# Designs tried in a protein design run: peptides against a protein of PDB entry 8YVU. Part 208

Target 1, 39 residues: chain A of PDB entry 8YVU
Amino acid sequence: PQLCYILDAILFLYGIVLTLLYCRLKIQVRKAAITSYEK
Target 2, 160 residues: chain B of PDB entry 8YVU
Amino acid sequence: TWLTVLKKEQEFLGVTQILTAMICLCFGTVVCSVLDISHIEGDIFSSFKAGYPFWGAIFFSISGMLSIISERRNATYLVRGSLGANTASSIAGGTGITILIINLKKSLAYIHIHSCQKFFETKCFMASFSTEIVVMMLFLTILGLGSAVSLTICGAGEEL

## One batch from the design tools (peptide; made by RFdiffusion4, then SolubleMPNN)

Design b2_p30_3_s3 (from b2_p30_3, 18 letters changed)
Fold by OpenDDE base, seed 5:
Structure b2_p30_3_s3 (fold): chain B 39 residues (1-39), chain C 160 residues (1-160), chain D 39 residues (1-39), chain A 30 residues (1-30)
Amino acid sequence: as target 1 above (39 residues)
Amino acid sequence: as target 2 above (160 residues)
Amino acid sequence: as target 1 above (39 residues)
Amino acid sequence: SSILKEVEELLLLSKLFLELVLSLLFLQLL
């Protein structure tokens, strides 16, 4: 049972990190799209 | 266009927060109904004894509702109210995480002291079960905190 | 105990899918940046 | 012991629901 919870914690942390990275990437894509539209 | 996208994200985050709160509340009520926490020896269920699943769920639910209402009515006073509620929910989530970590430490200490190699002993089984429940509550609390923080950032961005 | 591992497997699969999607998005951003530099 | 099994099943259902919520959140990000 203890090993199962450790994996859950790691996967959860990974999910949060991926979400933050995805948000940053999405913001970059949007900024690039805006810059392309103004040119 | 950007504001419209942020608005949709805010509503979705608010719904997610409400849902997380409801799950925490349901889980807390089920645990309290099945297990008489008052008769459990030690502080294995200290988070439940403190009523964390209930008040935490209430705070997250209120925060989520205010976020949804703020988005729907597009009123400045509601945006401020939502920001305040999300901040309060973030603080509540942080406090809840702290309580849950303390509970986990106590549960683990109990397991170590009683040399719970035999899972068939009722006390060891209850301690293991408590640990499982507390871990699940911890994950739900972290998700709720994440949603509340995200909503706070979105609300702060609208005020600037 | 087996059911706990099933959840871990689902979360792990989800993390892999997210990583692949993130990589695809990153490649798209890079391609957009290259195309903007060539114009 | 039967009650404990029911609670374990409920915990599993809660975990599944949480995964579903995470999946929906990810879908919205996409």
Scores: peptide ipSAE 0.550, ipTM 0.846, DockQ to the pose 0.032; fails the geometry check
Fold by OpenDDE base, seed 3:
Structure b2_p30_3_s3 (fold): chain B 39 residues (1-39), chain C 160 residues (1-160), chain D 39 residues (1-39), chain A 30 residues (1-30)
Amino acid sequence: as target 1 above (39 residues)
Amino acid sequence: as target 2 above (160 residues)
Amino acid sequence: as target 1 above (39 residues)
Amino acid sequence: SSILKEVEELLLLSKLFLELVLSLLFLQLL
């Protein structure tokens, strides 16, 4: 049972990190699109 | 077009915050219904005794609702209100995380003191179960805090 | 214990899918940045 | 005990629900 919970914690943390990275990347894409539109 | 996308994201974040709050509330209610925490000796369920699932869920729900309303009405006063509510929800989330960490430490200490070699012992099982529930609540609280912070940043960006 | 591992497998698969989508988005950002530099 | 099995089942259900919520959150971010 303990091993199952450890894997859940790791997968959950990974999901949060991926979400944050995705948000950051999406913001970067938006900034790049705005800069391209102003040129 | 970008403003419309940002608005949809804000609404989505607000809905996510409300949903997270509802899940935390439901989970807290189910735990309280199945386990008579008042009769459990020790501080294993200190987060529940502090009422965190209830007040935390309320703060997150209010923050999410205000964010959605602010987005829909596009009024400056509502944006400020939403920002304030999101900030308050972020503080509440941080406090909740702290309480949950303290509860987790107490639960782990309880497991260590009772030398829980036998998982099937009632006390060891309850401590393990408490630890699992606290971890789940911690994750939900982190998600709620993340949504509240994201909404706060979005609202602050609109005011600048 | 078997049910616990099934859930872990689903989360793991989900994490892989998210990683692939993140990589795809990262490649798109890089392409957009290169195109912006050439203008 | 019967109570232990019920609590374990409830824990599994709660875990499943948490995973579903995470899945929905990630799906909405895509």
Scores: peptide ipSAE 0.551, ipTM 0.845, DockQ to the pose 0.030; fails the geometry check
Fold by OpenDDE base, seed 1:
Structure b2_p30_3_s3 (fold): chain B 39 residues (1-39), chain C 160 residues (1-160), chain D 39 residues (1-39), chain A 30 residues (1-30)
Amino acid sequence: as target 1 above (39 residues)
Amino acid sequence: as target 2 above (160 residues)
Amino acid sequence: as target 1 above (39 residues)
Amino acid sequence: SSILKEVEELLLLSKLFLELVLSLLFLQLL
């Protein structure tokens, strides 16, 4: 049971990191779209 | 160019598909080596009894290899072959998912019938273990299907 | 054991959704980059 | 009991590998 929870914690942490990276990418895409609209 | 990036993505997807296939094979072989599935009563290992880890892994491996070879040689006939293999792998993956869902339902029903309050009962442990393995195989199959579908879409886009 | 499986299922679903969203976002970025290069 | 522990360890290794594959997929998408 404890080992199962450790894996879940690692997966959860990974999911958070992926979410943060996705958010950063989304912000970059939005910035690129805004810069393309101002040209 | 977008084509060079798509090419890198195709190669990566192909490698991912091969890795997924290898993992499925490794799990299948390890489970078959550690557990004598033939002596286990019930359909808790129905997916293993059906040989899904083996044939599914072979299909995904062949599809991934063909995709990588097609991308490396950049030949139209290889792209068509890869598209066909990826389509076949997608069908195999869908069938595998269906088998795994049926296995999960059977395993869950078994756990419910035996009222597995005592985890230390060998039958309850085996049913739980089977459920865990089947869930892992389901995840791998979904990943393989996703890669095969992605490669199919990329290959279809190159033929257009 | 049941709680471990539920968390695994949620994390897996989240991973799939994030992957799909990321793919869509990457396609959008590429389309935006191509449109900016043609101008 | 020993087999049970080995199977649990194998399951953990499998999950770790799946996470690694997901990580690699994400890195290739970046």
Scores: peptide ipSAE 0.555, ipTM 0.850, DockQ to the pose 0.032; fails the geometry check
Fold by OpenDDE base, seed 4:
Structure b2_p30_3_s3 (fold): chain B 39 residues (1-39), chain C 160 residues (1-160), chain D 39 residues (1-39), chain A 30 residues (1-30)
Amino acid sequence: as target 1 above (39 residues)
Amino acid sequence: as target 2 above (160 residues)
Amino acid sequence: as target 1 above (39 residues)
Amino acid sequence: SSILKEVEELLLLSKLFLELVLSLLFLQLL
């Protein structure tokens, strides 16, 4: 049972990290799109 | 086109925030109806005793609703209001996460002190169940916080 | 206990799918950046 | 014991629903 909870915690942390990375990537895409529009 | 996409994303984030809040509220209500927290020994359900599922859900719901309304009316004053509400919801979410982490630590400490090798012991089972519920609530709270922060960033970007 | 592991398996699968989608998005962003640099 | 099993099932259902919401959010962000 403890191993199940540890895996849940790891998967949860991974999900958060992926969400943050995705947000950063999306922001970068937006900045790149704005920069391309100003050229 | 990009502003239209952003508006659609913000609306979706607002709806997601409301939905997350409703799920948290429903889960909190179900847990409170099934479990008599007053009869549970220790501070395993301290987050529920603090009423976090209720007030947190309310804050997230208000933030989500304000975000949706702000996008629909496209008024500058509503954008500021939504930004403020999203910021407040983000703070509330962060506080909730902190409370839930403290609850998890207490639950883990309880399990450690009682040397819970046998899962079927009533105390160990309750501590494990509490841990599962708290983890679920933590996940929902982080989703709510993520949506609120995303909406805050989008709103701040519209004001600049 | 078995139900806990089933949930972990579902969450794990979800995490893999999200990772693949994130990687695809990252590749698309990189390709878009390269294409914008060649213009 | 039956109540505990029902609560566990509800918890599982809530986890599944949360995963579904996360999936929808991710799809919307793509």
Scores: peptide ipSAE 0.559, ipTM 0.853, DockQ to the pose 0.032; fails the geometry check

Design b2_p30_3_s4 (from b2_p30_3, 19 letters changed)
Fold by OpenDDE base, seed 1:
Structure b2_p30_3_s4 (fold): chain B 39 residues (1-39), chain C 160 residues (1-160), chain D 39 residues (1-39), chain A 30 residues (1-30)
Amino acid sequence: as target 1 above (39 residues)
Amino acid sequence: as target 2 above (160 residues)
Amino acid sequence: as target 1 above (39 residues)
Amino acid sequence: SEILKQVDELTELVTLFLLSVLNLFFSLLQ
């Protein structure tokens, strides 16, 4: 039971990190699209 | 900018593989230190007896390290090496998943046979503990496989 | 204990979905950068 | 660009930490 909660914590941390990276990448894509539209 | 993003993603995936490998090694070491697996009756720890946490962790660690080195040096030969290592790690991960599923089935069958309502019985406790560890190892192996496949696709895309 | 395993499954699925979305977004960024370089 | 550089540095730091943990683990096995 305690091991399950440890796994939850690891998976939760992984999910947060991936979400942050995804958000950063999405912002970069948006910036690239805006610069492409201005050309 | 896109090359920088791609590089960051590959490095992240490599780090994830190394982390997964480290967790697998830690679990393997803890189980081997706390429990004498050789004296445990049955196939409850068949994955541990087969040495999966060790060889699986080694494969994932090598794959992750090669991916990071390939990204840092940005050399064509390292990209090929990383692709090969990621492919090998993917195969190892698939094999590991199969072994862990078999172990999980055996552990669940053991729990069912012994009608483990009393969790305080040593055998039932060990079977439950084994099941939990095997499930954790299964999830880690699937994560490692996912990262290895992702790195393989990224590496193949760079060669084209 | 059962709730913990359900949470693990949800977090695991979330991690897989985020990884796939991240890969798709990365491919889009790469395509956008190639098209920007050809202009 | 600065945020990207900071994230790269953080990723490198995490990688170095993981390598240190690996080395510690191997040292404990000897």
Scores: peptide ipSAE 0.439, ipTM 0.810, DockQ to the pose 0.085
Fold by OpenDDE base, seed 5:
Structure b2_p30_3_s4 (fold): chain B 39 residues (1-39), chain C 160 residues (1-160), chain D 39 residues (1-39), chain A 30 residues (1-30)
Amino acid sequence: as target 1 above (39 residues)
Amino acid sequence: as target 2 above (160 residues)
Amino acid sequence: as target 1 above (39 residues)
Amino acid sequence: SEILKQVDELTELVTLFLLSVLNLFFSLLQ
């Protein structure tokens, strides 16, 4: 049971990091799309 | 730039793969140090008897290291080497998952046969502990496989 | 204890889905960059 | 750009830490 909680913590942290990276990438895609629209 | 983002992602995946490998090695070492698997009756630790934590961790570690080195040095031969290592690690991961699933089934069957309602019984505790460790190893192996496959796809995309 | 395992499964699935989405988004960014380079 | 630099430094630090742990593990196996 303790190992399960540790795994949850690791997976949770991983999920947060991935979400942040995904958001940053999505913002970059949006910026690229805007730049492409202005050209 | 998109190339910079891709580069960072490959490095992150490589680090994740190495971390997964190290955790697998740590678990393998702890289990081997605490438990004499040779004296355990049954196939509860069949994956450990096969040495999966060791060779699997080595493959994932090598794959992750090669991916990081390839990205840092930006050498064509290293990219190809990393692709090969990631492919090998993906195969090893798939095999490991299969072994772990078989082990998990055996462990669950063992728990069922012994009617393990009392956690304090030594046999039931060992079977439960084995099941937990196998599940964790399975998750780690799947994560490692995912990382290796991702790196393989990224590497293949760079070669094309 | 059972809830912990369920949470692990959900977080694991979430991690896989996010990884796939991130890969798709990354590929889209690559395609956009290639298209921008060819123009 | 500064945030990206910090992320790169953090990634490098994590990589170095992982390498150190790997070396420790190999040392324990000898």
Scores: peptide ipSAE 0.434, ipTM 0.801, DockQ to the pose 0.081
Fold by OpenDDE base, seed 4:
Structure b2_p30_3_s4 (fold): chain B 39 residues (1-39), chain C 160 residues (1-160), chain D 39 residues (1-39), chain A 30 residues (1-30)
Amino acid sequence: as target 1 above (39 residues)
Amino acid sequence: as target 2 above (160 residues)
Amino acid sequence: as target 1 above (39 residues)
Amino acid sequence: SEILKQVDELTELVTLFLLSVLNLFFSLLQ
């Protein structure tokens, strides 16, 4: 049971980090798309 | 440049692989320290008895380290070395997954056979704990394998 | 305890999906960068 | 480009930290 909670914490943290990275990457893609459109 | 992006990816994947390896090694060490697996009857800890947490972690660690070194030094020989290490780590990961699945099946079967409704029974507790650890290790191994495969693909792409 | 395992499974699946999405997005960024370099 | 450089530096820092943790772990195993 305690191990499950530790796993949950790790997975949760990983999920948050991935979400942040994904958001950053998505923003970059959007910025790249906008810059390509202005070009 | 696309190369810079690839390098960043390689480093990230290498770090992920190393981290996964470390976690696997930590779990293996903790289990070996807390549980006298040698005295536990049955195949509940077969993956630990096989030493998978150790050799698997070593392979993943080596692969990750080589990937990072290859990226940092940007040398062709290191790229090849990283590719080889990643391939080896991928094979090790696949083997580890197989071992862990077998262990998981045995653990689950044990839990089912003994109708472990009473979690307080030592055998049931050990089986449940083993199952939990094996599941965690399985997930970590899958993540490690994914990173190793990704690094292998990246390395192969650099050689072409 | 059972809820913890369910949460672990959900978080794990989420992590995998996010990783795949991140990879796809990264590939898209790469393709966009390559196409911008060829113009 | 500057942001990318910062991200690279951060990644290197994280990598170094992980390596340090690895070394610590191996040291604890000896």
Scores: peptide ipSAE 0.433, ipTM 0.799, DockQ to the pose 0.085
Fold by OpenDDE base, seed 2:
Structure b2_p30_3_s4 (fold): chain B 39 residues (1-39), chain C 160 residues (1-160), chain D 39 residues (1-39), chain A 30 residues (1-30)
Amino acid sequence: as target 1 above (39 residues)
Amino acid sequence: as target 2 above (160 residues)
Amino acid sequence: as target 1 above (39 residues)
Amino acid sequence: SEILKQVDELTELVTLFLLSVLNLFFSLLQ
């Protein structure tokens, strides 16, 4: 049971990090698309 | 193609919000059905007494639905509506996190005060169960908040 | 304890899905960058 | 492109399922 809570914490942190990275990548894609549209 | 992917991502975030809301609602209904929270001593289930699983689930559901509809119809008024709903959901999520943290602290304090060495004692079992449910609700709330914030940023970026 | 395992499963699934989406987005960013470099 | 289409279809299916569940919940609350 204690190991389960530790796993939950790790998975939760991983989910947050992935969400942040995903947001950053999405912003980069949008910037790249805007730059390509202006050319 | 990138716009299509961005749309898929927003839809996914909206679906995630709705799913989170549904899970929160399910937990709320299960806890309310199994336990008469009004007769439980202490504030172990303060988040449930406040109705957080219900209103939080409603806010996340509305936010997710509006996000999906906004993305599908690609109308400016729907984008603004989605942005507003996501902002409201973000505020609701933050409030929910605060309530859940307070509940968690109370539950842990209860366990400490009663020296819950015997897990099978009714009071200690209820406190531990409450702690587990609160932790689950906290994780779901943070996931919902993350999705709502992501959708808000996406919507704001479309308006700029 | 059983609820913890259910949460772990949900978080794990969420993490996998986010990872796949992140990978797809990263590939798209790379493709967009290559296309912009060729112009 | 085919994989992307399948993912889109799956996402739509999941969305429809979630909407159906939501409607069920609202119907149970009435």
Scores: peptide ipSAE 0.435, ipTM 0.811, DockQ to the pose 0.075

Design b2_p30_6_s1 (from b2_p30_6, 17 letters changed)
Fold by OpenDDE base, seed 2:
Structure b2_p30_6_s1 (fold): chain B 39 residues (1-39), chain C 160 residues (1-160), chain D 39 residues (1-39), chain A 30 residues (1-30)
Amino acid sequence: as target 1 above (39 residues)
Amino acid sequence: as target 2 above (160 residues)
Amino acid sequence: as target 1 above (39 residues)
Amino acid sequence: LLLEELERLNSLSPEELFELFVKEEKTREE
């Protein structure tokens, strides 16, 4: 039972980190697209 | 193509938000069905007594739906509306987290007070169960808030 | 305890989906970078 | 009423909440 809560915390943290990384990648892709349109 | 990808991502975030809201509603309904909260003495289920799972999930669902609609129509006015809805959802999520943290503290305090060495005592079991449910609701609310904030940041980045 | 396992399953699924999305975005960024170098 | 109760809950420090619970439990044992 305690292991389940620890797993929940790890998975939750992983989800947050992945979401942040995804947002960063998305912003990078947007910037690259804008730069490509200006050329 | 890029706009389509962005729309799909925003739509995914909106769907995630709606799903989180639905899960919260389901948990609220299950708790209300299994436990007669009205007969439970104490504030262990204060968040449920306050109807947070219901109104919070409804507001979160509405915000998610508005976000999805805003993304699909690609109108500048809808972008502002979506940003507003996501901001409202973020505020609602933050308030919900606060309520859940307070409830969690109360539940933990209850467990500590009763020195629940005998987990088989009905009161200790109920307090433990409440704590577990509140923790789950807290995680779901944080996930919903994360999605709403992500959508808000994405929307703000488009206005900029 | 059973609810904890259900939450773990949901979080795990969410993590997998986010990982797949992240990988797809990363591949797109790489493809965009390669296309930019060929110009 | 719910907002007032929420404000009341927010105004109560964890220590005050603990004291209230202890008081309520003591009243129930009597």
Scores: peptide ipSAE 0.364, ipTM 0.786, DockQ to the pose 0.008; fails the geometry check
Fold by OpenDDE base, seed 3:
Structure b2_p30_6_s1 (fold): chain B 39 residues (1-39), chain C 160 residues (1-160), chain D 39 residues (1-39), chain A 30 residues (1-30)
Amino acid sequence: as target 1 above (39 residues)
Amino acid sequence: as target 2 above (160 residues)
Amino acid sequence: as target 1 above (39 residues)
Amino acid sequence: LLLEELERLNSLSPEELFELFVKEEKTREE
């Protein structure tokens, strides 16, 4: 049971990190699209 | 093409928020159907008595729906409305987390007070079950808050 | 104890979906960068 | 009222919570 809670914490942290990385990547894509449109 | 991709991603975040809200509602309804919370003595289910699974899920659902509608119509006023709704949902999520933490502390205190080393007593079993449900609800609330904050940041970035 | 395992399964599924979405977005960013370089 | 009660409960130490529960249980046994 305790191992299950530790796994939950790791998976939760992983989910948060991936969400942040996804948002950063999305912002980069938007910036690239704007730069491409101005050219 | 890029705008369509961004639209799909925002829609995905909105869907994730709605899904989180639906899961919270499902847990709330299951707990209410299995346990008569109104007749349970003590504050072990204080978060459920406060109706957090219901109002929190409603706020997250509305925020997610507004985000999806905003993306579909591509109107500036809808984007602002979605940002406002996501901000409100983020505040609601923060409040929900606070309530759940308080409930978790009460449940843990109850388990400690009654020396629940053995789950054979009905009261200890209920307290342990409440703790498990509260932990699950806490995780879902944090996920919902994360999605709402992410949508808010993305929307704010579009307005800048 | 069983509820913990259910939560682990949900978090695991969420992590997989986010990883796939992140990979797709990364591929799109790379394609956009290549297209911008060719222009 | 609920918010004030929540704030009160959040401000209570685990030891104070324990004393409150013991008091409530004692009152129920009487």
Scores: peptide ipSAE 0.351, ipTM 0.780, DockQ to the pose 0.008; fails the geometry check
Fold by OpenDDE base, seed 1:
Structure b2_p30_6_s1 (fold): chain B 39 residues (1-39), chain C 160 residues (1-160), chain D 39 residues (1-39), chain A 30 residues (1-30)
Amino acid sequence: as target 1 above (39 residues)
Amino acid sequence: as target 2 above (160 residues)
Amino acid sequence: as target 1 above (39 residues)
Amino acid sequence: LLLEELERLNSLSPEELFELFVKEEKTREE
């Protein structure tokens, strides 16, 4: 049972990091799309 | 720049692979240190007997290291090498998952056969511990596979 | 303890999905960068 | 010692384990 909690913590941290990276990437894609449209 | 983001992502994936490899290696070493697997009857630790924690950790570590090096040096030959290593790691991960699933099934069967009502019985404890470790390794292997596949796709995209 | 395993499964699935989405987004950004460099 | 520690950890309720983890994380941030 303790290993499960450790795994949960690792997976949770991984999920948070990936979410942040995904959000940053999504923002970059949106900015790139906006700049391409103004052009 | 997009290249810097990609590099950071590759580094992150590489670090994830290395971390996965290290955790697998740690689990392997701990299990080998605490348990004399050779004297354990049955196939509860079949994945360990197959040496999966060791070779899997090596493959993932090499793949991660190559990915990081490829990102840092940005050399074409390193990119190809990383792609090859990631592909190999992906195959190894898939094989590992299969082995772990088989081991998990055996462990579960063992628990059911021995009617492990008392968790503190040595055999039941070992079976439960094995099951937990196998599950952890399965998760780590899937994470490693995901990272390896991601790196492979990224590397393939760079060659294209 | 059972809830922990369920949570692990959910987090794991989430991690896989996020990884796939991240890869797709990364490819899109790469394509956008290549198209911007050719203009 | 590791086995004893593992047994001790196994004897802890999930809530106690969670509290211990939260406490350890707080001590690292400090």
Scores: peptide ipSAE 0.362, ipTM 0.800, DockQ to the pose 0.020; fails the geometry check
Fold by OpenDDE base, seed 4:
Parts: sequence; C-alpha cells; structure tokens
Structure b2_p30_6_s1 (fold): chain B 39 residues (1-39), chain C 160 residues (1-160), chain D 39 residues (1-39), chain A 30 residues (1-30)
Amino acid sequence: as target 1 above (39 residues)
Amino acid sequence: as target 2 above (160 residues)
Amino acid sequence: as target 1 above (39 residues)
Amino acid sequence: LLLEELERLNSLSPEELFELFVKEEKTREE
C-alpha cells in the first residue's frame, strides 16, 4: 500500500509537469503561427 | 494543420474533464451510499458534507460538454460560452482542492492524534478510508482543474 | 489499497495520453521551425 | 486577498456561491 501511494505521488507530479510543458508548447505554437501569418 | 491538432487536444481535454467529473460524482455517490456521513463524528468528511463531489462534478461536466460542443460547432458564441464555463469550472476546482486539502489535513491529524496503530479500530479505519477517498478526489480535482485551465487558456487565445 | 491501484491506473493512462500529445506538439513545433527557416 | 476570497467562498453555501457566481458573470457581461 505504501508503494502505491508513492507511485500516485510520482504520477501526479509527472502529470502536472507534463501539463505545464504542454501549455508552454501550445503557447509557442500559437505564437509561431501568428508570426507566420503576419509574414 | 496545427489548428486541427489543437482542436483535437481541446476535445480531449473536454473529455478528460467530463470523465473526471463523472468519476468524482461516482465517488461521491458511493461514499454517501456506503457511509452515513451525518453520523460520523468530526470533520473527516467535511468535503462530502459540503457537497463538493456533486457540485464540482456538475460544474466540470458542464464545462467539458460546453468545450466539446464549442469545438465541434466552431461558433464564436459557443467559444465564449465555453470559456466562461471553463473559467467557472476552474474556480470550482480550485475551491474543491482547498476543501479537500483541509479535509486531508484534518484526517491526517486525526490519525496522528489517535495513534492509529491498529488499523482495525473503527475510528482509525474510517479515518484511513476517508483519507484515501479524499486523496483520490484531490487528484481527480487537480486533473479537472488542469483540463479546465488548459481549455480556458486555449479559448482566451482564440479570442485574441 | 485497491482504490490506490485504480488511481494509479487512471493517472498512468492520463500520463500516457499527455505524453503522446506532447510528442505531437513537439513535432509540430519542429516542423514550424523548419518551415520558418526555409522562408 | 485571493486567499481570503477563497476562504470566504469556502464558507459560503453552494447556493450562495452559485448566486455570487451568477452575479459576477452578469457584471462582466455588462
């Protein structure tokens, strides 16, 4: 049971980090698209 | 195109939000059905007493549905509606997280105070069970909040 | 303990999906960068 | 201030929270 909780914590942290990275990438893609359109 | 991928991602986030909401609702109903929370002494189930699983699930479900509908119809008014709903759901999720954290702290404090070495004691068992459920709900709420915030940012970016 | 395993499964699935999405976004960003460089 | 507002929101009943939300949304549309 303790191992399960540790795994949950790791997976949760991973999920948060991935979500943040995903958001950052999405913003970058949008900025790139806008810049390409102006061009 | 990148737009197509973004649309698919929004739909996925919406589905995730709906799923999270449904799971939260299911957990809430199961806990309410199995445990008579009204007779439990203490604040171990404070989040349930506040009805968070129910209203939180509703908000997340509505937000997710609106997000999916908005993406499918690609109408400006629906995008705004989805943005509003996602914002509301994000706020609700944040509130829920706060409530759940407080509940978790109380549950942990209870376990610590009663020195629950014997898991089979009724009070300790209930506190442990509550802690587990609250942790699960917390994770689900955070996932829902993450999806709602992501959708909100996406919607806001489309309006600019 | 059983509930913990269910949560682990959900978080794991979520992590996989996010990873796939992240990879797709990363590929898109790379393609956009290449296209911008050729212009 | 945000934390205090969150605490206030947590102290409100779901019905009161809903009413407050509806009111805030109306104010934003205006």
Scores: peptide ipSAE 0.357, ipTM 0.793, DockQ to the pose 0.015

